# Peptides against a protein of PDB entry 5JNO, part 19

Target 1, 112 residues: chain A of PDB entry 5JNO
Amino acid sequence: MVAKFQPPPEYQLTAAELKQIVDQSLSGGDLACRLLVQLFPELFSDVDFSRGCSACGFAAKRKLESLHLQLIRNYVEVYYPSVKDTAVWQAECLPQLNDFFSRFWAQREMED

## One batch from the design tools (peptide; aimed at target 1 D30)

Design b1_p18_2_s1 (made by RFdiffusion4, then SolubleMPNN; from b1_p18_2, 8 letters changed)
Fold by OpenDDE base, seed 4:
Structure b1_p18_2_s1 (fold): chain B 112 residues (1-112), chain A 18 residues (1-18)
Amino acid sequence: as target 1 above (112 residues)
Amino acid sequence: SAEEEAFQQLIDELLERE
């Protein structure tokens, strides 16, 4: 049997913590975006990693990886079980996540 | 902090637009 996905400890939310986020959410997509901010604040860091290492040219990754999305989806499924359907996830949550994340960085880039 | 507040305001604005 496939083991249930277990997030790393730093991304483990208690039922109470998750409920608080859900209570602030108006939809599954909205919940997904709020989870993105809460779980992965490092993705919103203003740190320019390329500035820190001119030799290696390391650049900050400004993309949502599959692991990030899977983690978010797992929590969203608790209150919106319909997102277990990939078609629903791709229609309701992924576009909002990508749009939210893109808009964030687009706005930040204009400020820099 | 002011930085945290500015961040939160931006997040709130982005969420409200959805």
Scores: peptide ipSAE 0.480, ipTM 0.890, DockQ to the pose 0.108
OpenDDE base, seeds 1, 2, 3, 5: peptide ipSAE 0.404, 0.024, 0.092, 0.099; ipTM 0.863, 0.587, 0.668, 0.673

Design b1_p18_2_s2 (made by RFdiffusion4, then SolubleMPNN; from b1_p18_2, 8 letters changed)
Fold by OpenDDE base, seed 5:
Structure b1_p18_2_s2 (fold): chain B 112 residues (1-112), chain A 18 residues (1-18)
Amino acid sequence: as target 1 above (112 residues)
Amino acid sequence: SAEDQAFEELIQELLESL
């Protein structure tokens, strides 16, 4: 028996919270981007975890990891079940997410 | 904060441009 996906407590949205985001969304890709902002505000932070540590060589990477994408996809599926199809997810949501995230940081770097 | 406000403005701009 395959258990239903359960988000970690830190990333669990109530039905009301999700509904509010959905009401603002025009498409699955739009919803995905809004979820990205709501679920993972830390990805948009200017905090550099390597700052102050030149010896460790750690460099924070601004990337969308598999867990981020999986969590977003699971919420998008609630209202856009077609994204259960990997091809649809890759065609409709992933490009939007990547573009949105890249544009954010490109703009931030430009303003600095 | 001013930083938070700038963030929100940028996010809204990007979302509107989708």
Scores: peptide ipSAE 0.517, ipTM 0.903, DockQ to the pose 0.106
OpenDDE base, seeds 1, 2, 3, 4: peptide ipSAE 0.510, 0.513, 0.507, 0.510; ipTM 0.901, 0.903, 0.900, 0.903

Design b1_p18_2_s3 (made by RFdiffusion4, then SolubleMPNN; from b1_p18_2, 6 letters changed)
Fold by OpenDDE base, seed 4:
Structure b1_p18_2_s3 (fold): chain B 112 residues (1-112), chain A 18 residues (1-18)
Amino acid sequence: as target 1 above (112 residues)
Amino acid sequence: SAEDQAFQQLIDELLASL
């Protein structure tokens, strides 16, 4: 048996916190995007990490990594168990997450 | 802050367009 995935403490939501987000959501994809914003505000940061150190090449990655997606999926599954099916996750949530994230940065880049 | 407000505004717009 594979151990149940446990999020890092900084990404642990209480039942009440999750319910609040769910109450604001209209669908699994909507919930996924709201979870993205709430769980990973660092992915939306404009901070130029290379400003302090150009040589180290340290910069915020503006992409959704597997760990981010897995964490979001785990919470979405609580209220939308159908996303346990990978095909459903890929059809209902992933496209919306990627589109949402891409649109955010596209807009921000136009403003800079 | 103004930055936070701008962020929230953009997020709200994007969420509304889902």
Scores: peptide ipSAE 0.520, ipTM 0.905, DockQ to the pose 0.107
OpenDDE base, seeds 1, 2, 3, 5: peptide ipSAE 0.518, 0.516, 0.515, 0.518; ipTM 0.904, 0.904, 0.903, 0.904

Design b1_p18_2_s4 (made by RFdiffusion4, then SolubleMPNN; from b1_p18_2, 7 letters changed)
Fold by OpenDDE base, seed 4:
Structure b1_p18_2_s4 (fold): chain B 112 residues (1-112), chain A 18 residues (1-18)
Amino acid sequence: as target 1 above (112 residues)
Amino acid sequence: SEEDAAFQALIDELLAQE
């Protein structure tokens, strides 16, 4: 048996916190986007981390990584168990997440 | 903060477009 995935402490939501986000959500895809914002505010930061250290190559990656997606999916599954099916996750949540994230940065880049 | 408010406004706008 594969152990149940546990998020890092900084990404652990209480039942009350999750419920609050769910109550604001209109769908599984909407919930996913709201979770993205709440769990990973660093992905929306304008801070250029490479500015402080060019030698280390550290820069904020403006992409959704597998770990981000897995964490979001785990929480979405609590109220939308159908996303346990990969096909459902790919149809109902991933497109919204990618579109939301892309639109965010597209708009921010136009403002700069 | 003003920055936080602007951020939240943008997020709300993006969510409304879904």
Scores: peptide ipSAE 0.474, ipTM 0.891, DockQ to the pose 0.108
OpenDDE base, seeds 1, 2, 3, 5: peptide ipSAE 0.472, 0.466, 0.472, 0.469; ipTM 0.890, 0.889, 0.890, 0.890

Design b1_p18_3 (made by RFdiffusion4)
Pose (drawn by RFdiffusion4):
Structure b1_p18_3 (pose): chain A 97 residues (1-46, 62-112), chain P 18 residues (1-18)
Amino acid sequence: MVAKFQPPPEYQLTAAELKQIVDQSLSGGDLACRLLVQLFPELFSDRKLESLHLQLIRNYVEVYYPSVKDTAVWQAECLPQLNDFFSRFWAQREMED
Amino acid sequence: EVDESHDELIEELLESLK
């Protein structure tokens, strides 16, 4: 309806890059976690799993798991997994020391 | 299997921060 949305260049993936990540993904939730790692490594260094970031991940995930267009599917599969992956990463870091 | 995949990814991230 309104405009063409494109992510910033630093978060743009080629179709080839997206296909490769998908090929390694076990599920829509795993794909979402792998995309979080590829797209946003700055989120893992010294939370900001904020809405624009999550929507970008969702947009990529929907290319191969179109049922994720249903917000209930996003909330039931991908979103808990992303938050638990992120919480686990940070707790693991906290506990290193 | 998904939990193990997430653990491997987290391990790789933690190693890259060392």

Design b1_p18_3_s1 (made by RFdiffusion4, then SolubleMPNN; from b1_p18_3, 9 letters changed)
Fold by OpenDDE base, seed 4:
Structure b1_p18_3_s1 (fold): chain B 112 residues (1-112), chain A 18 residues (1-18)
Amino acid sequence: as target 1 above (112 residues)
Amino acid sequence: SEQEAFDQLIQELLESED
């Protein structure tokens, strides 16, 4: 029997939690960015994971993976069903997500 | 699909809290 798909427990929002984020959002793109921060705080960590092991070369990946984007999109489309259209998602949400994420790390790089 | 399954999950979640 095929198990029902579920996001990882740490990424499963309740309806109340999602509504709270939506209520704070001004647009689908804004909602996407807020979800990014709420769901994946590890992507914004100041911790240099490579510091612990320079020999193994392990470093935290500072990138938005497909799963991150898919999860965000699935939550966004609950209140902004237009993002089910890939063209809308790519025009309204992805640029804002990428800009927000890149600006964050660009600023941090300048502070180093 | 995975997306459809997730969408259904979210819908069920919303309905359960109404």
Scores: peptide ipSAE 0.120, ipTM 0.694, DockQ to the pose 0.025
OpenDDE base, seeds 1, 2, 3, 5: peptide ipSAE 0.107, 0.115, 0.105, 0.107; ipTM 0.683, 0.691, 0.682, 0.685

Design b1_p18_3_s2 (made by RFdiffusion4, then SolubleMPNN; from b1_p18_3, 12 letters changed)
Fold by OpenDDE base, seed 4:
Structure b1_p18_3_s2 (fold): chain B 112 residues (1-112), chain A 18 residues (1-18)
Amino acid sequence: as target 1 above (112 residues)
Amino acid sequence: SEQAAFEQLIQELLEMED
């Protein structure tokens, strides 16, 4: 038996919080992007952690990992059940997430 | 539990939409 996905406590939104984000969203893909920002602000940090300690090898991860995507998808499914279909998720949400995330850092790179 | 909390969230959202 595969255990049902459980979000870590730090990523457990309240119903009110999720509803607020949904109310501000225009689509499932838009909702996904808003959830990305709300749940994982650390992915958008402009602090270069590797610069602070090259010896320890610590570096901020600037990539979308499976856990990030799964968490976002779980919340999106509440209002857009169609994303339970992987094909829909890959067509409607993943491209928008990737584009948003990539464009963010591309823009920041130009400012450096 | 985290599972219960997540399920509770879903239930609350559904109730809010009614």
Scores: peptide ipSAE 0.161, ipTM 0.743, DockQ to the pose 0.024
OpenDDE base, seeds 1, 2, 3, 5: peptide ipSAE 0.147, 0.150, 0.111, 0.153; ipTM 0.733, 0.737, 0.697, 0.739

Design b1_p18_3_s3 (made by RFdiffusion4, then SolubleMPNN; from b1_p18_3, 8 letters changed)
Fold by OpenDDE base, seed 5:
Structure b1_p18_3_s3 (fold): chain B 112 residues (1-112), chain A 18 residues (1-18)
Amino acid sequence: as target 1 above (112 residues)
Amino acid sequence: SVDEAFEQLIQELLESED
């Protein structure tokens, strides 16, 4: 038997929590973006890690990593089974995730 | 629309960071 996906405890949503997000979502791509916000709020933090270490020059990366996308896809799949098809995932969800994330940071950097 | 939903969500996030 193929083991069912089980997210790490930090990213585990109850059925009720997931349903609440789904109820607010207009599409699979929208659901994906809402899951991004709920599961990974740290990606939207305005924390400048380079400020903590001016000597090392470390800069925080604002990027959606494979693990983020994998976890989101597994939850989206519950209500939108079509995203099991990689082509559908790449056409319907990935572009919206990237667009949403980029739009956020573009607007965030314009804040004054 | 989805676009409007995205903007609303972004605005909520931005407001929470202020």
Scores: peptide ipSAE 0.442, ipTM 0.879, DockQ to the pose 0.798
OpenDDE base, seeds 1, 2, 3, 4: peptide ipSAE 0.439, 0.441, 0.440, 0.441; ipTM 0.878, 0.879, 0.878, 0.879

Design b1_p18_3_s4 (made by RFdiffusion4, then SolubleMPNN; from b1_p18_3, 8 letters changed)
Fold by OpenDDE base, seed 4:
Structure b1_p18_3_s4 (fold): chain B 112 residues (1-112), chain A 18 residues (1-18)
Amino acid sequence: as target 1 above (112 residues)
Amino acid sequence: SVDEAFEQLIEELLEQED
């Protein structure tokens, strides 16, 4: 038996919180993008954490990692169970996530 | 539309960076 997935506490949404996001969403892909913003605001920040420590070497990466995508997908599945199908997830949500994320950074570059 | 929603979300995010 496979244990039920539980997100880390910092990424745990209540049913009410998730519903609020869903109510604002126009589609599964839109919901995914809104979840991206809500769960991982650090991905949209210019903060260089290595600036405070020359020896740290830590730098925020502008990429969507597997953990980000998995967490988002798990929440999207609650209201759009069709994304349990990997083909649907890859067709309906992943392209929109990547597009949204890339559009943000493209526009961010132009705003400086 | 979804595209308009994305534009709005991005705008909101950029405003928060200021």
Scores: peptide ipSAE 0.413, ipTM 0.871, DockQ to the pose 0.853
OpenDDE base, seeds 1, 2, 3, 5: peptide ipSAE 0.409, 0.411, 0.411, 0.413; ipTM 0.870, 0.871, 0.869, 0.870

Design b1_p18_4 (made by RFdiffusion4)
Pose (drawn by RFdiffusion4):
Structure b1_p18_4 (pose): chain A 97 residues (1-46, 62-112), chain P 18 residues (1-18)
Amino acid sequence: MVAKFQPPPEYQLTAAELKQIVDQSLSGGDLACRLLVQLFPELFSDRKLESLHLQLIRNYVEVYYPSVKDTAVWQAECLPQLNDFFSRFWAQREMED
Amino acid sequence: SEAQEKALETLEEMNAEA
């Protein structure tokens, strides 16, 4: 309806890059976590799993799991897994010391 | 990067427990 949306260049993946991540993904949720690692490594260094970031991941995930266009599917499968992956990463880091 | 490797290790641990 309104406009062409494209992510910033630093978050743009080629179709080939996206296909490769998908090929290694066990599920839509795993794909979502792998995409979080690939697209946003700055989120893991010294939370900001904020809405624009999550939507970008969702947009990529939907290319191969179109049922994720249903917000209930996104909330049931991918979103908990992303938040738990992120929480677990940071707790693991907190515990190193 | 080291941060990505740690994040992927976390993901592998979570998948192994699935």

Design b1_p18_4_s1 (made by RFdiffusion4, then SolubleMPNN; from b1_p18_4, 7 letters changed)
Fold by OpenDDE base, seed 5:
Structure b1_p18_4_s1 (fold): chain B 112 residues (1-112), chain A 18 residues (1-18)
Amino acid sequence: as target 1 above (112 residues)
Amino acid sequence: SEEQQRALAVLEEMEAER
C-alpha cells in the first residue's frame, strides 16, 4: 500500500487551522499562498540572506523549494482535489505562488 | 509575526486585482 503523505510535525496543521485558512481563501491558488505564509514564515523574515552573500548559496533561501511546494500542494488538495492533476497545479497554483512570493520580496526591497 | 502580516497584505493586494 502506498502510504498517505504525512507532513513533518513542524508543518502539521489541525483540521481547524486548515479550515480557518480555507475560509479566508478565494481559490486554490489563493489558498496556496496563504499556506505558504502560515507554514513557512521563515521565508518572509526580515533577514536578507542574499545581501550577506549572494554567491555562497544563501540566496536559495528566497526560493520556493520542492519541499515547500509539495507540502502546500498536499494541503490544497484537501479542499481542491483538482490540483492532484499536475497540469492544474502548474496552471492555477504555481504561478500565483511565484507571483506572490516575488511581489513580497520586490516590495521589501523597495522599502529598504 | 509582523513579516507574516506584511505578506498577507501583499496577498490581499493581489486578491483585489482579481
Scores: peptide ipSAE 0.736, ipTM 0.959, DockQ to the pose 0.917
OpenDDE base, seeds 1, 2, 3, 4: peptide ipSAE 0.735, 0.735, 0.734, 0.735; ipTM 0.959, 0.959, 0.959, 0.959

Design b1_p18_4_s2 (made by RFdiffusion4, then SolubleMPNN; from b1_p18_4, 6 letters changed)
Fold by OpenDDE base, seed 5:
Structure b1_p18_4_s2 (fold): chain B 112 residues (1-112), chain A 18 residues (1-18)
Amino acid sequence: as target 1 above (112 residues)
Amino acid sequence: SEAQQRALEVLDEMLAEQ
């Protein structure tokens, strides 16, 4: 398997690593969520980056940025080419990513 | 990591609701 994109080295997955994630995924949206966890563990860190402090910019750490989504989409496209269509990406993957990410932090807040 | 594992658990719960 050869990717048609070149992510930054720090976010490079081997074919084997990507396949392993794909094998665990039930859909493109599921794959997207799993990629989010694997590629960006810092977004799920228990470290409170000045919790509630928007002035310091750390609050942004709990938001999915365009770069995160772009990298995830690139990997998802390898096995789900249909997400190359922006409408498909926005309908099948983005809502699930947002829901998943929100649920994670909502649960985390409840545990505190 | 532990945080990643918790995240995957949340994901599994979400998927179970679908």
Scores: peptide ipSAE 0.741, ipTM 0.960, DockQ to the pose 0.888
OpenDDE base, seeds 1, 2, 3, 4: peptide ipSAE 0.740, 0.739, 0.740, 0.740; ipTM 0.960, 0.960, 0.960, 0.960

Design b1_p18_4_s3 (made by RFdiffusion4, then SolubleMPNN; from b1_p18_4, 8 letters changed)
Fold by OpenDDE base, seed 5:
Structure b1_p18_4_s3 (fold): chain B 112 residues (1-112), chain A 18 residues (1-18)
Amino acid sequence: as target 1 above (112 residues)
Amino acid sequence: SPAQQRALQVLQEMLAES
């Protein structure tokens, strides 16, 4: 189990699970995005999107919160220790996470 | 899940553009 930083039990990955994701990743930014999908499937759920009000047009703002980013960063650091530097994290991972997350929901909004 | 699968497809598209 990978838990030096002691994430909440619901967000713990075994070493094997993390390695499998890493083996599929092309970069630290790619790894970050894949971790986002694996750790927080609820952020991509159609159920969450369907909670919007058709009558009033209200839709909850979709954004990555501090907890999501912190947990992802902690796991990325295991294989890309350079992201311990905040400047590296902000240059190499955050833009890709935001781009990926934005693209996902932009597509969903067009399809619905 | 289906949602995760769709997300990974979006990721692959993003990576292809890079």
Scores: peptide ipSAE 0.734, ipTM 0.958, DockQ to the pose 0.892
OpenDDE base, seeds 1, 2, 3, 4: peptide ipSAE 0.733, 0.733, 0.732, 0.734; ipTM 0.958, 0.958, 0.958, 0.958

Design b1_p18_4_s4 (made by RFdiffusion4, then SolubleMPNN; from b1_p18_4, 6 letters changed)
Fold by OpenDDE base, seed 5:
Structure b1_p18_4_s4 (fold): chain B 112 residues (1-112), chain A 18 residues (1-18)
Amino acid sequence: as target 1 above (112 residues)
Amino acid sequence: SAAQERALAVLDEMQAEA
């Protein structure tokens, strides 16, 4: 048996909160991106993590980690059960998440 | 937050291109 993933309390959304995000979403991939913003606001901090250091590991903070992705996927599965299939998750959600996250930081780098 | 709002704006732009 595979143990059911349980998000930490900090990332536990109520049914109402999740539904609100879903109602704003156009697709499973869009939902994934919106969940990323809502669950992990620290990844979108106004502070450029690389500021002041050209060689340190601050860039690591601009990375989507497996834990982030797993947590997002768990919520997406509630309304889009097809993403339980890894192939679907990798085709429909991961590319959008990566594109969105990359675009955000690319844009912020131009503003800083 | 302001950062989240900016993120959502980027997302909206991305979706508009699709």
Scores: peptide ipSAE 0.736, ipTM 0.959, DockQ to the pose 0.858
OpenDDE base, seeds 1, 2, 3, 4: peptide ipSAE 0.734, 0.734, 0.735, 0.734; ipTM 0.959, 0.959, 0.959, 0.959

Design b1_p18_5 (made by RFdiffusion4)
Pose (drawn by RFdiffusion4):
Structure b1_p18_5 (pose): chain A 97 residues (1-46, 62-112), chain P 18 residues (1-18)
Amino acid sequence: MVAKFQPPPEYQLTAAELKQIVDQSLSGGDLACRLLVQLFPELFSDRKLESLHLQLIRNYVEVYYPSVKDTAVWQAECLPQLNDFFSRFWAQREMED
Amino acid sequence: SLDEAIQTTLAEFSAEKA
């Protein structure tokens, strides 16, 4: 309806790059976690799993798991997995010391 | 390293969800 949305260049993936991540993904949730690692490594260094970031991941995930267009599917499968992956990463880091 | 920690976390977490 309104406009063409494109992510910033630093978060743009080629179709080939997206296909490769998908090929390694076990599920929509795993894909979402792999995309979080690839797209936003700055989120893992010294939370900001904020809405624009999550929507970008969802947009990529929907290319191969179109049922994720249903917000209930996103909330049931991908979103808890992303938050738990992120929480686990940071707790593991907290505990190193 | 930070990359190894991310990858290990992802591998362990993904194995539980498999």

Design b1_p18_5_s1 (made by RFdiffusion4, then SolubleMPNN; from b1_p18_5, 9 letters changed)
Fold by OpenDDE base, seed 5:
Structure b1_p18_5_s1 (fold): chain B 112 residues (1-112), chain A 18 residues (1-18)
Amino acid sequence: as target 1 above (112 residues)
Amino acid sequence: SLQDLVEQTLAEWSAQQA
């Protein structure tokens, strides 16, 4: 498999790894969520950089940044070319990513 | 573990998808 994009080395998936994720996926949106988990485990970490700091006023925000979304989209496009269309990406993947990510943290908050 | 929670959340979420 030859990719039309070159993600940073730290976010590279082998063809076998990507295929495994795809095989487990029910849709493009589901694939996006699975990629989110695989590529960015740090987004699910309990690590808070502002922990113990009351003076700086820094508050960590749990959000999906542009880079995260772009990398996920690049991989999703390999098997779901339709997401190259921004309208499709915004309709089929972004809402699902946000929903899944929000659900995760909602569950974590309830367990605390 | 954190990994277990992630996987459980993913599984539950995925099961809700048509």
Scores: peptide ipSAE 0.324, ipTM 0.851, DockQ to the pose 0.784
OpenDDE base, seeds 1, 2, 3, 4: peptide ipSAE 0.324, 0.322, 0.323, 0.323; ipTM 0.851, 0.851, 0.850, 0.850

Design b1_p18_5_s2 (made by RFdiffusion4, then SolubleMPNN; from b1_p18_5, 6 letters changed)
Fold by OpenDDE base, seed 2:
Structure b1_p18_5_s2 (fold): chain B 112 residues (1-112), chain A 18 residues (1-18)
Amino acid sequence: as target 1 above (112 residues)
Amino acid sequence: SLEELVQQTLAEHSAEQA
């Protein structure tokens, strides 16, 4: 039997924390984007958190990695079980995540 | 909005560092 995926401690949300985010969300895709921001704020900053935050063990990357997506999906599934279906995840959440993330950095790049 | 969420979240994170 394969053990249930367990997120790293720094990305473990309580039921209350997750509920708060869900209450602000309009859809599974919207929830995914909100989770992206809440779980991985370093992906939205030029600040080198590795220098200024002992809780941050790595420099910010402008890339969504498999771990990011998997963690987000795991939480989204709690309130939107349909995303357990890969086709639903790819149709409803991934495009929202990619568009949101890409637009964010595109806007920031224009400011430079 | 998500934009506001990003701004607020980053501000909170920065405050935790200070």
Scores: peptide ipSAE 0.279, ipTM 0.811, DockQ to the pose 0.057
OpenDDE base, seeds 1, 3, 4, 5: peptide ipSAE 0.274, 0.273, 0.277, 0.272; ipTM 0.808, 0.808, 0.810, 0.806

Design b1_p18_5_s3 (made by RFdiffusion4, then SolubleMPNN; from b1_p18_5, 6 letters changed)
Fold by OpenDDE base, seed 5:
Parts: sequence; structure tokens; C-alpha cells
Structure b1_p18_5_s3 (fold): chain B 112 residues (1-112), chain A 18 residues (1-18)
Amino acid sequence: as target 1 above (112 residues)
Amino acid sequence: SLEDLIQQTLEEFSAEQA
């Protein structure tokens, strides 16, 4: 038997919290983006690193990592079971996550 | 503020999902 996924305590949402986010969501992709904001606010905070610097690894902080995506996917699956299919996840959620995340940082760059 | 920007981005993005 495969153990049920359990998020780390710092990324655990109550049923009520998740429901609130779902109620605000218009689609699985939208839900994924809202979960991104809720679960990982640190990904949206300003990081003091040289613009264009990739050698120090700070630029990687502006990328969605596998663990981030896995956690989001597990919550999305609660209300959109179809994303259990990797093809569906890659078609319906990943592009939206990347688009949203890129839009945010593009806007941040314009305001700086 | 940062929060405002996040929410604005969400609103614009979510509107495209409808």
C-alpha cells in the first residue's frame, strides 16, 4: 500500500482553508495559482541578488521547484481529481502556474 | 505593496480563466 501524501507541517492547509481558496477559484489552473500564493509567499518576496546573476544560485529562487509543484498538485487533486493524470496536470495547471509566476515578476521588474 | 501586486496579478489572471 502506498502511503497517503502528507505535506510538511509548514505547508499543511486545513479543510476550511483549502475550501476558502477553492471557492475563490474559477478553474484548476486558477486554484493552482492561488495555492502558490498561499503556500509559498517567500517565492514572491524581493531577493537581494544581482540582476541576471545565475552563478550564485539566487536566480533559482525565482523558479518553481519540484517540491512546490508537487505540494500544489496534491491540493488541486482534492477538488480536481483529473490532475492525477500527469498529462492533465501538464496541460491544465503547469502552464497557468508558469504564466502567473512570470507575470508577477515581470510586473515587479517594471515597477522597480 | 507586495501584497497588492500579488492580488492584482491574481485578479487579472483569474479573470482570463472565466
Scores: peptide ipSAE 0.516, ipTM 0.911, DockQ to the pose 0.927
OpenDDE base, seeds 1, 2, 3, 4: peptide ipSAE 0.511, 0.509, 0.506, 0.505; ipTM 0.910, 0.909, 0.908, 0.908

Design b1_p18_5_s4 (made by RFdiffusion4, then SolubleMPNN; from b1_p18_5, 9 letters changed)
Fold by OpenDDE base, seed 4:
Order: structure tokens, then sequence, then C-alpha cells
Structure b1_p18_5_s4 (fold): chain B 112 residues (1-112), chain A 18 residues (1-18)
């Protein structure tokens, strides 16, 4: 059997919460971006030090990790089952996520 | 604020979507 993916409690959305986000979304890619913001606000905050290394003074990397992407994809699949196809996910959602995330930090870099 | 910047970026990006 294939185990069902279970998100950590802090990243679990109710059906109503997910529906609200979907209702605000214009597309699967837009939904993915909105989920990114709602699920992982910490990725949009300034971080002075990497977690686990307070001595190095190195800021945490601003990167979308596999777990972030998997969680987002799982929720997007509920309303856009076509993203179960990796090719569709890579065409319709991943570029949008990366573009949105990059744009955000580009703006932050300019205003600093 | 940071929250406002996130929301602004989201709205600007969403406006370009189909």
Amino acid sequence: as target 1 above (112 residues)
Amino acid sequence: SLEELVEQTLEEYSATQA
C-alpha cells in the first residue's frame, strides 16, 4: 500500500481553509503561490542567522525546499489533479512559485 | 510592513495570471 502523506500539524489546512484560498485563486499556479504565503510565512521574513548555527552569523537561505514544494503540491492536487503529473507540476506550478518567491526577495533587496 | 509587502507582491503577481 502507499502511505498517505500527512503534513505536520502546523501545515495542516482544513477543507474550509483550503477552499477559501482556492476561491481567491485564479489558477493552479496562483493557488500554489497563495499556499506558499499561507503555509510558510517564515520564508518571507528576514533571518539573521541560520537555524542551528547562531555562531556563524550566516543568514538562513531563502530557498524553497522539497518539503515545502511537496506540501504545496499535495494541496494543489485536491483541486487540480493534473499536477499529479510531474510534467504538469513543473510547467504550471513550479515556475510560478519560483518566480513569485524570487520577485518578493528582489523587491526586498532593492528597498534595503 | 512585511505582511503588506507579501500581500502587495502576491496581488501584483496574481494580476498577471490567467
Scores: peptide ipSAE 0.305, ipTM 0.848, DockQ to the pose 0.846
OpenDDE base, seeds 1, 2, 3, 5: peptide ipSAE 0.301, 0.299, 0.300, 0.303; ipTM 0.844, 0.845, 0.846, 0.847

Design b1_p18_6 (made by RFdiffusion4)
Pose (drawn by RFdiffusion4):
Structure b1_p18_6 (pose): chain A 97 residues (1-46, 62-112), chain P 18 residues (1-18)
Amino acid sequence: MVAKFQPPPEYQLTAAELKQIVDQSLSGGDLACRLLVQLFPELFSDRKLESLHLQLIRNYVEVYYPSVKDTAVWQAECLPQLNDFFSRFWAQREMED
Amino acid sequence: STALDESHQTLIDELLAS
């Protein structure tokens, strides 16, 4: 309806790059976590799992798991897994010391 | 479920090793 949306260049993946991540993914939720790692490594250094970031991941995930266009599927599968992956990463870091 | 948990743990481990 309104405009062409494109992510910033630093978050743009080629179709080939996206296909490769998908090929290694066990599920839509795993794909979402792998995309979080690839697209946003700055989120893991010294939360900001904020809405624009999550939507970008969802947009990529939907290319191969179109049922994720249903918000209930996103909330049931991918979103809990992303938040738990992120929480676990940070707790593990907190515990190193 | 276990395979998915191990996959997420591997990704976390790779991030922590970085």

Design b1_p18_6_s1 (made by RFdiffusion4, then SolubleMPNN; from b1_p18_6, 11 letters changed)
Fold by OpenDDE base, seed 3:
Structure b1_p18_6_s1 (fold): chain B 112 residues (1-112), chain A 18 residues (1-18)
Amino acid sequence: as target 1 above (112 residues)
Amino acid sequence: SAAEEAALEALIQELLEQ
């Protein structure tokens, strides 16, 4: 039997932090998007991998990996148990996550 | 930043309105 998934320390939320996000959310999909921003802010910013160079920068990875999605789902299901069903997760949360993430970067690419 | 947070909130709301 597969062990229960545990978040890495850098991606842990306290009960109070999670509750605050939930209180701001109107749906499971909304909660998922808010969790995406809170847990993984690095996915929404450019990063500089070259120390000492302020003129150079590297685009942040613009991809939602399985780890990101699993962590978000684990928190969403605390208040929306129905997302334990894969069909519900794929219908209510995944499309909203993907749309939100892709629209963010599409909008950013248009800024010049 | 506050501007970025506002943009994210706006985008979330736009998504919910679809």
Scores: peptide ipSAE 0.195, ipTM 0.793, DockQ to the pose 0.147
OpenDDE base, seeds 1, 2, 4, 5: peptide ipSAE 0.193, 0.194, 0.190, 0.194; ipTM 0.791, 0.797, 0.794, 0.795

